Peptides against a protein of PDB entry 4BOS. Designs and how they scored, part 8

Target 1, 163 residues: chain A of PDB entry 4BOS
Amino acid sequence: PVLTRTVVPADNSCLFTSVYYVVEGGVLNPACAPEMRRLIAQIVASDPDFYSEAILGKTNQEYCDWIKRDDTWGGAIEISILSKFYQCEICVVDTQTVRIDRFGEDAGYTKRVLLIYDGIHYDPLQRNFPDPDTPPLTIFSSNDDIVLVQALELADEARRRRQ
Target 2, 163 residues: chain A of PDB entry 4BOS as posed
Amino acid sequence: PVLTRTVVPADNSALFTSVYYVVEGGVLNPACAPEMRRLIAQIVASDPDFYSEAILGKTNQEYCDWIKRDDTWGGAIEISILSKFYQCEICVVDTQTVRIDRFGEDAGYTKRVLLIYDGIHYDPLQRNFPDPDTPPLTIFSSNDDIVLVQALELADEARRRRQ

## One batch from the design tools (peptide; made by RFdiffusion4, then SolubleMPNN)

Design b1_p9_3_s1 (from b1_p9_3, 5 letters changed)
Fold by OpenDDE base, seed 2:
Structure b1_p9_3_s1 (fold): chain B 163 residues (1-163), chain A 9 residues (1-9)
Amino acid sequence: as target 1 above (163 residues)
Amino acid sequence: ALPPRADYV
């Protein structure tokens, strides 16, 4: 089995597309972004005490309006929210630093998904199997550290290609 | 083009 990258469109919504891809078991749907953005806005709006201006960098309402725009980028806030919503650890391997940031790592989730990030773009990662009849895997055990090693290998190779 | 988001992590 090998970990591979699926390149999604660079349309400002790559984070949402990538998350949707991995949490839905490998479904590529760039049209999912508006609903993903609204989902995040709904969650944020539902808890203004937790999602405060200190966290959001703007008022709760301003953030909700902002994130629903089709050209605004997701980041740590959105990943954290999606991790909580989907009840899974979201691991982001950074090709610039060859580091993995784990969102939801302290929540006790049994599942993890993986994204690869280059500083301006997110893509989903999947495990492919030798048996062509076995579909790729996007949802891993949170105890599967081998997949993290494989993700680091992918990131390291990507970094070497750019430097 | 919008600037990259500074709050990734």
Scores: peptide ipSAE 0.076, ipTM 0.768, DockQ to the pose 0.093
Fold by OpenDDE base, seed 1:
Structure b1_p9_3_s1 (fold): chain B 163 residues (1-163), chain A 9 residues (1-9)
Amino acid sequence: as target 1 above (163 residues)
Amino acid sequence: ALPPRADYV
């Protein structure tokens, strides 16, 4: 398939690295994680009424301190926040379930980016082109349902390889 | 030991 994954380091910050990669148009920067973690913490801290213990599973302050650690793993909360921050849908295809979760789908964003998730690791997805002069694409139209089909294909293939 | 991962969904 023309949709491919770029394997990023499994260094506890793969979610942040992967998001940065796709929203920046294909820039691999594993050093981006500390700043992105601080961004998450800042946004969480800015709205304690929404980011309550019920949402976070711990106090607002405790969560902020926790997510800023270099060895903690983000999840749906971080993806939701980053979707809002970058003003795009973040679509996560899960290789364990062969399903896509769309974050920000109700916000009316015109752009979407894609990640692939295996339960413990995130990687970014990109569309490759046969023309060598055309760089890979990481930012898609939110109307591009073909890319979602391609993502499901990648996930299904990944699952078959594990059988 | 590392802290548990935040839920994916």
Scores: peptide ipSAE 0.079, ipTM 0.775, DockQ to the pose 0.074
Fold by OpenDDE base, seed 4:
Structure b1_p9_3_s1 (fold): chain B 163 residues (1-163), chain A 9 residues (1-9)
Amino acid sequence: as target 1 above (163 residues)
Amino acid sequence: ALPPRADYV
């Protein structure tokens, strides 16, 4: 088995597309972003005490309007929200630093998904199997540390290619 | 000009 990257469009919604891909078991749907943006806005609006100006960098309402635009980028706030919504750990491998940031790691989720990030773009990761009849896996056990090692290997190779 | 993107981490 090998961990591979699926390149999704760089259309300002790559984070949403990538998350959707992995949590839905490998479904590429670039049209998923508007609804996911709305979901984020709904969740942010539902808890203004937590999602304060200090966290958001703008008022709660302004953030909700902002994230629903089709040209704005999601980040850690969105990943954290989506981790909780989908009840899974979201692991982001950064090719610039060759490190993994784990979102939802303290929530006790049994599942993890993986994204690869280069500072401006997100892509999903999946495990491919030798048997061509076995579909790629995007949802892993939160105990599967091998996939994290493989993700770091991918990031390290990507970093070497760009330097 | 577009507003800045949300922070990654």
Scores: peptide ipSAE 0.079, ipTM 0.774, DockQ to the pose 0.069
Fold by OpenDDE base, seed 3:
Structure b1_p9_3_s1 (fold): chain B 163 residues (1-163), chain A 9 residues (1-9)
Amino acid sequence: as target 1 above (163 residues)
Amino acid sequence: ALPPRADYV
């Protein structure tokens, strides 16, 4: 089995497309972004005490309006929210630093998904199997640390290509 | 101008 990336469109919504891809088991749907943005806004709006200005960097309402724009980029805040919503770890491997940040790591989730990030773009990762009849896997055990090693290998190779 | 985009971290 090998870990590979699926390149999603660079349309300002790559984070949402990538998360949707991995949590839905490998479904590429670039049209999912508006609803994903609205989902995040709904969650944020539902709990203004938790999602405070200190966390959001802007008022709750301002954030909700901002994240629903089709040209705004998601980041750590959105990943954290989506991790909680989908009840899984979201592990992001960075090709610029060759490091992995785990979101939801202390929540006790049994599943993890992986994204690869290059500083301006997110792509989803999946595990391909030798048997062509076995579909790629996007949802891993949170105990599967081998997949993290493979993600770091992908990031390291990507970094070497660009340096 | 467009608002600043959220960073990954």
Scores: peptide ipSAE 0.075, ipTM 0.765, DockQ to the pose 0.071

Design b1_p9_3_s2 (from b1_p9_3, 6 letters changed)
Fold by OpenDDE base, seed 5:
Structure b1_p9_3_s2 (fold): chain B 163 residues (1-163), chain A 9 residues (1-9)
Amino acid sequence: as target 1 above (163 residues)
Amino acid sequence: ALPPRAAYA
């Protein structure tokens, strides 16, 4: 089994497209972003006490309007929200630092999904199997540390290609 | 608290 990258469009919504891809088992749908943005806005709006200006960097309402724009980038806040919503760890491997940041790691989730990040773009990762009739896997056990090793290998290779 | 927004783009 090999961990591979699926390149999604660089359309400012790559985070949402990538998350949707992995949590839906490998469905590439670039049109998913508007509803993903609305989902996040809805969650944020529902808890202004937690999602305060201190967290958001702007008022709750301003954030909700901002994240629903089609040209605003998602980041750690959005990943954390999506991790909670989908009840899974979201592991982001960074090709610049060759590090994995695990969102939701302290929540006790049994599942994890993986994204690869280069500083300006997110792509989803999937495990491909030797049997061509076995579809790629995007949802892993949170105990599967092999996939994290493979993700680091992918990131290291990507880093070396840029240096 | 949530991690910093600027952690990833």
Scores: peptide ipSAE 0.065, ipTM 0.805, DockQ to the pose 0.049
Fold by OpenDDE base, seed 3:
Structure b1_p9_3_s2 (fold): chain B 163 residues (1-163), chain A 9 residues (1-9)
Amino acid sequence: as target 1 above (163 residues)
Amino acid sequence: ALPPRAAYA
């Protein structure tokens, strides 16, 4: 099996589209972003003590209004929130550093999903199988370290292409 | 060591 990248639109909501893709088993829906932004805002608003100004970089209310804009970018904060919501590790492989950041790794989740990040854009990763009747896999076992190696290989290849 | 927000174009 081969780990591959699905390029999603660069429409300011690539993180949300990418997360939705992997957690829903490979469903590409660029229109999912508004609802996911609202979901994040709802979660943040529900716990102002945890999601403090120190964490958010702005007041809780300001963040909620900000993240619901259609042109604001998601990052580590949103990934952490979505990891907790979907109860899975979100592993982000960075093509610039060829490193993986694992979100939710301390929560004991049995599942992980993978994104690839180049500094300005997120895309989802999937495992393709030799059997054409077997659909691509986007949700992996948290014990599957081979997929992390494959993700690093993809990132390294991408980095070399940019050199 | 966390991925930053994607930068605005």
Scores: peptide ipSAE 0.066, ipTM 0.771, DockQ to the pose 0.067
Fold by OpenDDE base, seed 1:
Structure b1_p9_3_s2 (fold): chain B 163 residues (1-163), chain A 9 residues (1-9)
Amino acid sequence: as target 1 above (163 residues)
Amino acid sequence: ALPPRAAYA
């Protein structure tokens, strides 16, 4: 079994597309972003005490309007929110630093999903099996450390390609 | 550090 990258469109919504892909078991739906953006806005709006201007860099309402635009990029805030919403750990491997940032790591989730990030683009990761009748896996056990090692290897290879 | 929020065009 190997960990592979599925390249999703670079349409400003790659984070949302990537998250949707992995949490839904490998469903590529570039049209999922608008609804996911609204979900983010709804959650942000629901807790202005936590999602303060200090956290958001904008007023709560301004941020909600901003994230719902079709050309704005999601980031750590969105990943954190989506981790909690989908009740899974979201692991992001960065090809520039060859590091994995784990979102929701202390929440006690039993499942994890993986994204690969290059500084301007997010893609989903999946485990492919030699048996053609076994579909790729996108949802892993939060105890599966092998997948994290494989993700680091994938990121390291990507980094070397750009140097 | 957490993945940075990339600036939109």
Scores: peptide ipSAE 0.061, ipTM 0.769, DockQ to the pose 0.059
Fold by OpenDDE base, seed 4:
Structure b1_p9_3_s2 (fold): chain B 163 residues (1-163), chain A 9 residues (1-9)
Amino acid sequence: as target 1 above (163 residues)
Amino acid sequence: ALPPRAAYA
């Protein structure tokens, strides 16, 4: 099995598209972003004590309005929220540092999904199988550390290509 | 370190 990257559109919603792709088992749907943005805003609005200006960098309401724009970029806040919402660990491998950040790692989730990030763009990762009729896997066991090694290898190769 | 937000232009 080989871990591969599916390049999603760089349309400002790549994070949402990528997360949707992996949590839905490999469904590419760039049109998913508006609803996911609304979901983020709903969750942020539901807990203004936690999602304070200190966390958000702007008022709770301003953030909600901001993230619902079709041209604003999600980040760690969104990943954290989506990890909790989908009840899975979201692992982001960074091609600039060749490091993996694991969101939800302490929540006891049994599943993990993987994204690759280059500083300005997110793409989903999937495991391809030798049998072409076997669909790619996007949801892994949280105990599958091999996939993390493969993700690091993929990120390292990407880094080398840019240097 | 958490991955930074993709830079919003």
Scores: peptide ipSAE 0.064, ipTM 0.770, DockQ to the pose 0.060

Design b1_p9_3_s3 (from b1_p9_3, 7 letters changed)
Fold by OpenDDE base, seed 4:
Structure b1_p9_3_s3 (fold): chain B 163 residues (1-163), chain A 9 residues (1-9)
Amino acid sequence: as target 1 above (163 residues)
Amino acid sequence: ALPPRAVVA
């Protein structure tokens, strides 16, 4: 089995598309972003004490309005929220640093999904199987450390390509 | 504060 990258559109909503892809088992749907943005805004609005100006860099209401725009980028805040919403660990391998950031790692989730990030773009990762009739896997056990090693290998190769 | 577009752990 090999871990591979599916390139999603660079349309300012790549994070949302990528998360949707992995949590839905490999469904590419670039049209998912508006609803996911609304979901983020709803969750942020529901807890203004936690999602404070110190965290958001702007008022809670301003952030909600901002994230619902179709041209604004999601990031760590959105990943954290989506990890909680989908009840899974979201692991992001960074091709610039060749490191994995694990979101939701302390929540006790049994499942993990993986994204690859280059500083400006997110893509989803999936495991392909030698049997062509076996569909790719996007949801892994949170104990599957092999997939993390494979993700680091992908990131390291990507980093070398950029140098 | 977390940069909105960054991956920060």
Scores: peptide ipSAE 0.061, ipTM 0.802, DockQ to the pose 0.059
Fold by OpenDDE base, seed 2:
Structure b1_p9_3_s3 (fold): chain B 163 residues (1-163), chain A 9 residues (1-9)
Amino acid sequence: as target 1 above (163 residues)
Amino acid sequence: ALPPRAVVA
């Protein structure tokens, strides 16, 4: 088994496309972004006490309008929200720092998904199997730390390629 | 505010 990267379009919605890909078991659908953005806005709007200006950096209403634009970028806030919504740990391996940030790690989720991030772009990761009849895996056990090692290997190799 | 596409733990 090998962990591989699927390059998604760099269309300002790569985070949403990547998350959708991994949580849906490997479905590449860049058209998912508008609904993903609306989902996040809906969640944020539903809890203005938690999603305060202090957290969002702007008013709740301003954030909701902003995130629903087709040209705004998702980040840590959106990942945290999506982790909670999909009830899974979202692990992001950074190719610039060769580190993994684990979102939802304290929530006790049994599943994890992995993204690879280079500072401006997100891509999804999947495990490919030697058996051609076994489809790639995008949802892992939260106890599978080997996949994190493999993700770091991918990030380290990517970093080497850029030097 | 977190910068766009930033990963901040």
Scores: peptide ipSAE 0.060, ipTM 0.798, DockQ to the pose 0.066
Fold by OpenDDE base, seed 1:
Structure b1_p9_3_s3 (fold): chain B 163 residues (1-163), chain A 9 residues (1-9)
Amino acid sequence: as target 1 above (163 residues)
Amino acid sequence: ALPPRAVVA
């Protein structure tokens, strides 16, 4: 099995598209972002005590309005929220540092999904199988450490290519 | 606050 990258559009919503891709089992839907942005805003608004100005860098209301714009970039806050919403660990491998940041790692989820990040763009990762009749896998066991090793290898190669 | 598209740590 080989871990590969699916390049999604660089349309300011790559994070949302990438998350949707992996959590839905490999469905590429660039139109998913508006609803996912609204989901983020809904969750942020629902807990103003936690999602305070200290966390958001702006008022709760301002952040909700901001993230719902189609040209704003999601980040760690969104990944954390989506991890909790989809009840899975979201592992982000960074090509710049060749490190994996694991979101939701302390929540006890049994599943993990993987994204690759280069500082300005997110793409989803999937495992391809030798059997052409076996579709790619995007949802892994949270105990699957091999996929993390493969992700690091993929990120290192991407870094070498300055991709 | 974390910058856009940022990853923690």
Scores: peptide ipSAE 0.061, ipTM 0.804, DockQ to the pose 0.065
Fold by OpenDDE base, seed 3:
Structure b1_p9_3_s3 (fold): chain B 163 residues (1-163), chain A 9 residues (1-9)
Amino acid sequence: as target 1 above (163 residues)
Amino acid sequence: ALPPRAVVA
């Protein structure tokens, strides 16, 4: 089995498309972004004490309006929220640094999903199997450290290609 | 808050 990426559109909503892809088992739907943005806004609005200005960098209401725009970028805050919502660890491998950042790592989730990030774009990762009749896997065990090694390999190769 | 599309380093 090999870990590969599915390139999603660079339409300012790549994070949401990528997360949706992996948590739904490999469903590519670029039109999912508006709903995903509203989901995040709803969660943030529901807990203004936790999602404070200190965390959001703006007022709770301002953030909710901002994240629902179709041209605003999601980042670590949104990943953290989505990790909590979907009850899974979200691991992001960075092709610029060849590092993996784990979101939700201390929550005790049994599942993890993986994204690849280059500083300006997110793509989802999937495991392909030799058997063509076995569909790609996007949801991994949180004990599967091999997938993390494979993600680092992908990132390292991507970095080398850019040099 | 971190910048858009940023990951916690």
Scores: peptide ipSAE 0.065, ipTM 0.797, DockQ to the pose 0.067

Design b1_p9_3_s4 (from b1_p9_3, 6 letters changed)
Fold by OpenDDE base, seed 3:
Structure b1_p9_3_s4 (fold): chain B 163 residues (1-163), chain A 9 residues (1-9)
Amino acid sequence: as target 1 above (163 residues)
Amino acid sequence: ALPPRAVYA
């Protein structure tokens, strides 16, 4: 089994497309972003005490309006929210640093999904199997540390290609 | 350490 990257469009919504891809088992739907943005805004609006200005960097209402724009970029805040919503760890491997940031790692989730990030773009990761009849896997056990090693290797290779 | 928002360049 090998961990591979699926390149999604660089259309300002790569994070949402990537998360949707992995949590839905490998469904590429670039049109998912508007609903993903609305979902995040709904969650944020529902808990203004937690999602405070200190966390958001702007007022709750301002954030909700901002994230629903089709030209705003998601990041750590959105990943944290989506981790909670989908009840899984979201592990982001950074090709610039060759490090993995784990979101939801303290929540006790049994599942994890993986994204690869290069500083300006997110893509989803999937495990491909030798058996052509076995579909790629995007949802891993949170005990599967091998996939994290593979993600680091993939990121390191990507980093070397850019240097 | 958290990954930053993707930045359009």
Scores: peptide ipSAE 0.054, ipTM 0.749, DockQ to the pose 0.083
Fold by OpenDDE base, seed 1:
Structure b1_p9_3_s4 (fold): chain B 163 residues (1-163), chain A 9 residues (1-9)
Amino acid sequence: as target 1 above (163 residues)
Amino acid sequence: ALPPRAVYA
């Protein structure tokens, strides 16, 4: 089995598409972003004490309106929120630094999903199996450190190709 | 606090 990347559209909503892909078991749906953006806005609005201007860089209301635009990029705030919502670790391997950032790592989740990030674009990762009857796996055990090693290898190769 | 649009490193 090998860890591979599914390239999703670079349409400003790649983060949402990628998260949806992995948490839904490998379902590619580029149209999922609007509802996910609304979900983010709803959660942000629900806790203005935590999601303060200091965290958001703008007022709570302004952020909610902003993230619901179809041309704004999600980031760490969205990943953190989606990790909590889907009750899983979201592990992001960065091809620029060859590092993995684990969101939700202290929450005690039993599942993890993986994204690959190049500084401007997110893609989902999946494990492919040699058995043609076994579909790719996108949801891993939070104890599966092998998949993290494979993600680092994948990111390192990507980095070398761009340098 | 996490950067709004970056991966926290």
Scores: peptide ipSAE 0.060, ipTM 0.792, DockQ to the pose 0.054
Fold by OpenDDE base, seed 4:
Structure b1_p9_3_s4 (fold): chain B 163 residues (1-163), chain A 9 residues (1-9)
Amino acid sequence: as target 1 above (163 residues)
Amino acid sequence: ALPPRAVYA
């Protein structure tokens, strides 16, 4: 089995597209972004005490309006929210640092999904199998640490290519 | 460190 990257469009919504891809089992749908942005805004608006200016960098209402724009970029806040919404760990391997940041790791989720991040773009990761009749896997056991090792290897190779 | 949002133009 090999962990591979599916390149999604760099259309300002790559995070949303990537998350959707992995949590839906490998469905590439760039048109998912508007609804996901609205979902983020809805969740942020629902808890202004938690999603404060200190967290958001702007007022709750301003953030909601901002994230719903089709050209604004999501980040750690969105990943955290989506992890909770989809009830899974979201593991992001960074090709610049060759480190994995695990979102939702303290929530007790049984599943994890993986993204690869290069500082400006997110892509989803999937496990391909030798058997052509076995579809790629995007949702892993949260106990599957082998996939994290594979993600680090993938990121390390990507880093070496950029140096 | 948490992955930041990329620089927004």
Scores: peptide ipSAE 0.058, ipTM 0.759, DockQ to the pose 0.060
Fold by OpenDDE base, seed 2:
Structure b1_p9_3_s4 (fold): chain B 163 residues (1-163), chain A 9 residues (1-9)
Amino acid sequence: as target 1 above (163 residues)
Amino acid sequence: ALPPRAVYA
């Protein structure tokens, strides 16, 4: 089994496309972004006490309007929200630093998904199997640390390619 | 490490 990267469009919504891909078991749907953005805005709007200006960097209302734009980029805040919504750990391996940031790691989720990030773009990761009849896996056990090692290997190779 | 947040240029 090998961990591979699926390149999604660099259309400002790569984070949402990537998350959707992994949480839906490997479904590439670049058109999912508007709904994903609205989902996040809905969650944020529903809890203005938690999603405060201190957290968002702008008022709750301003954030909701902002994130629903088709050209705004998601990041840690959005990943955290999506982790909670999908009830899974979202692991982001950074090709610039060769580090993994784990979102939702303290929530006790049994599942994890993986993204690869280069500072300006997100892509989803999947495990491919030698058996052609076994489809790629995008949802892993939160105890599967081997997949994290493999993700770091991918990130390190990607970093070397850009050096 | 920096937060994994892409910044619009």
Scores: peptide ipSAE 0.061, ipTM 0.760, DockQ to the pose 0.062

Design b1_p9_4_s2 (from b1_p9_4, 5 letters changed)
Fold by OpenDDE base, seed 4:
Structure b1_p9_4_s2 (fold): chain B 163 residues (1-163), chain A 9 residues (1-9)
Amino acid sequence: as target 1 above (163 residues)
Amino acid sequence: SPPQSVVKP
């Protein structure tokens, strides 16, 4: 089995598209972003004590309005929220640093999904199997450390191609 | 709008 990257559109919503892809088992739906943005805004609005100006960098209401725009980019806040919402670890491998940032790692989730990030774009990762009749896997055991090694290998290869 | 990032500025 090999870990591969599925390139999603660079339309300012690649994070949401990528998360949706992996948590739904490999469903590519670039139109999912508006509702996911609304989900983020709803969760942020629901807990203004935690999602404070210190965390958000702007007022709670301003952030909600901002993230619902079709041209704004998500980040750690969105990944953290989506990790909690979908009850899984979200592991992001960075091709620039060849590091994996694990979101939700301390929550005790039994499942993890993987994204690859290059500094300006997110894509989902999936495991492909030799048997073509076995569909790709996007949801892994949180104990599957081999997939993390494979993700690092992908990141390293990507970095080498840019050098 | 800040660029896509794992850690927001």
Scores: peptide ipSAE 0.057, ipTM 0.782, DockQ to the pose 0.537
Fold by OpenDDE base, seed 2:
Parts: sequence; C-alpha cells; structure tokens
Structure b1_p9_4_s2 (fold): chain B 163 residues (1-163), chain A 9 residues (1-9)
Amino acid sequence: as target 1 above (163 residues)
Amino acid sequence: SPPQSVVKP
C-alpha cells in the first residue's frame, strides 16, 4: 500500500474540494465548493455565541458573507468546522514545514482523513493498494499512525523537490 | 484572495 496525492484544481476552493474528496471516499467534485461554503456559513450562523468575532476575526454575518464568495480561501477555521461536521479528524501535512496539523484530535473521532498543503494549495491524500480491484482508501482509522508517517514522507519529498 | 492557513485559531 502506498499513499498518493490527487491533484485538484487551484481555483480558490481547493480546500473544500479536497475535504469533499476524502470524506466521500474519493469522489472528485470541483463543483462541490459552493455548497460546502454554504454549509460552513450555515453552521457559523447557527451559533453566533461560539463563532464570535474573537474566533472569526470579523462579525458572524461578515464571515458568512465572506466565506460564501467564490474566491475566498479556506483555512484552519473552516477545517475545524468541517472536522466537527463530518465527525472525523482532519490531518493536514504541510510540505513547507514537514509537519502535520491535526484538527479534531481531541474529539474522540474514530476516523481520520488527510490533506497535503504547500502554503497556497490543498490536495487530498489516498492509500492505493496492490490489488487493482481494491479501490483507494481515503478514510483511515484514527489509530493508523503509519499513514501519518507516509504523509510526512510525501511532504518531505515534495519539499526537497522544491529546493 | 486571503492566504490559507493551517494554524489553529
């Protein structure tokens, strides 16, 4: 088994496309972003006490309007929200720092998904199997730390290729 | 577009 990267479009919505890909078991749908943005806005709007200006960096309403734009980038806030929504740990391996940031790691989720991030772009990760009849896996056990090692290896190789 | 970040808030 090998961990591989699926390159998604760099269309300002790569985070949403990548998350959708991994949580849906490997479905590439670049058109998913508008609904993903609306989902996040709906969640944020539903709890203005939790999603405060201190968290969002802007008013609740301003954030909702902002995130629903087709050209705004998602980040840690959106990943955290999506982790909660999909009830899974979202692990982001950063090719610039060769670090993994784990979102939802203390929530007790049994599943994790992985993204690779280079500072300006997100892509999803998947495990391919030797048997061609076995489809790639995008949802892993939260106890599968081997996949994290493999993700770090991918990130380190990517970093070296850029230097 | 504003930068994407993986830094937890």
Scores: peptide ipSAE 0.067, ipTM 0.800, DockQ to the pose 0.785
Fold by OpenDDE base, seed 5:
Structure b1_p9_4_s2 (fold): chain B 163 residues (1-163), chain A 9 residues (1-9)
Amino acid sequence: as target 1 above (163 residues)
Amino acid sequence: SPPQSVVKP
């Protein structure tokens, strides 16, 4: 089994497309972003005490309007929200630092998904199997440390290509 | 505005 990258469009919504891809088992849908943005806005709006200006960097309402724009980037806040919503760890391997940042790692989730991040773009990761009739896997056990090793290897290779 | 990053909050 090999961990591979699926390149999604660089259309300012790559985070949402990537998350959707992995949590839906490998469905590439670049049109998913508007509803993903609305979902996040809805969650944020529902808890203004937690999602305060200190967390958001702007008022709750301003954030909700901002994230629903089609040209705004998602980041750690959005990943954290999506991790909670989908009840899974979202593991992001960074090709610049060759590090994995695990969102939701302290929540006790049994599942994890993986993204690869280069500083300006997110892509989803998947496990491909030797049997061509076995579809790629995007949802892993939170105990599967092999996939994390493979993600680090993938990131290290990507970094070496840029240096 | 929050950047696209992997920095955990």
Scores: peptide ipSAE 0.069, ipTM 0.810, DockQ to the pose 0.629
Fold by OpenDDE base, seed 3:
Structure b1_p9_4_s2 (fold): chain B 163 residues (1-163), chain A 9 residues (1-9)
Amino acid sequence: as target 1 above (163 residues)
Amino acid sequence: SPPQSVVKP
């Protein structure tokens, strides 16, 4: 099996599109972003003690209004929230550093999903199988360290192409 | 808006 990248639109909402893709088993829906943003805002608003100004970099209300804009970019905060919501580890491989950041790694989740990040854009990763009748896999076991190695290989190859 | 990041808070 081979780990591959699915390129999603660079429309300021690539993080949300990518997360939706992997957690829904490979469903590409660029129109999912508004609802994803609302979901995050709802979660943040529900727990102002946890999602404090210190964490958000702005007041809880300001963040909620900000993240619901169609042009604001998600990052570690949003990934952490989505990891908790979907109860899975979200692993982000960075093509610039060739490193993986694991979100939700301490939560004891049994599942992980993978994104690839180049500094300005997120794409989802999937495992393709030799059997054409077997659909690509986007949700992996948290014990599957091979997929992390493959993700690093993809990142390294991407980095080499830019050199 | 700031760029997307993977840096953990």
Scores: peptide ipSAE 0.067, ipTM 0.800, DockQ to the pose 0.749

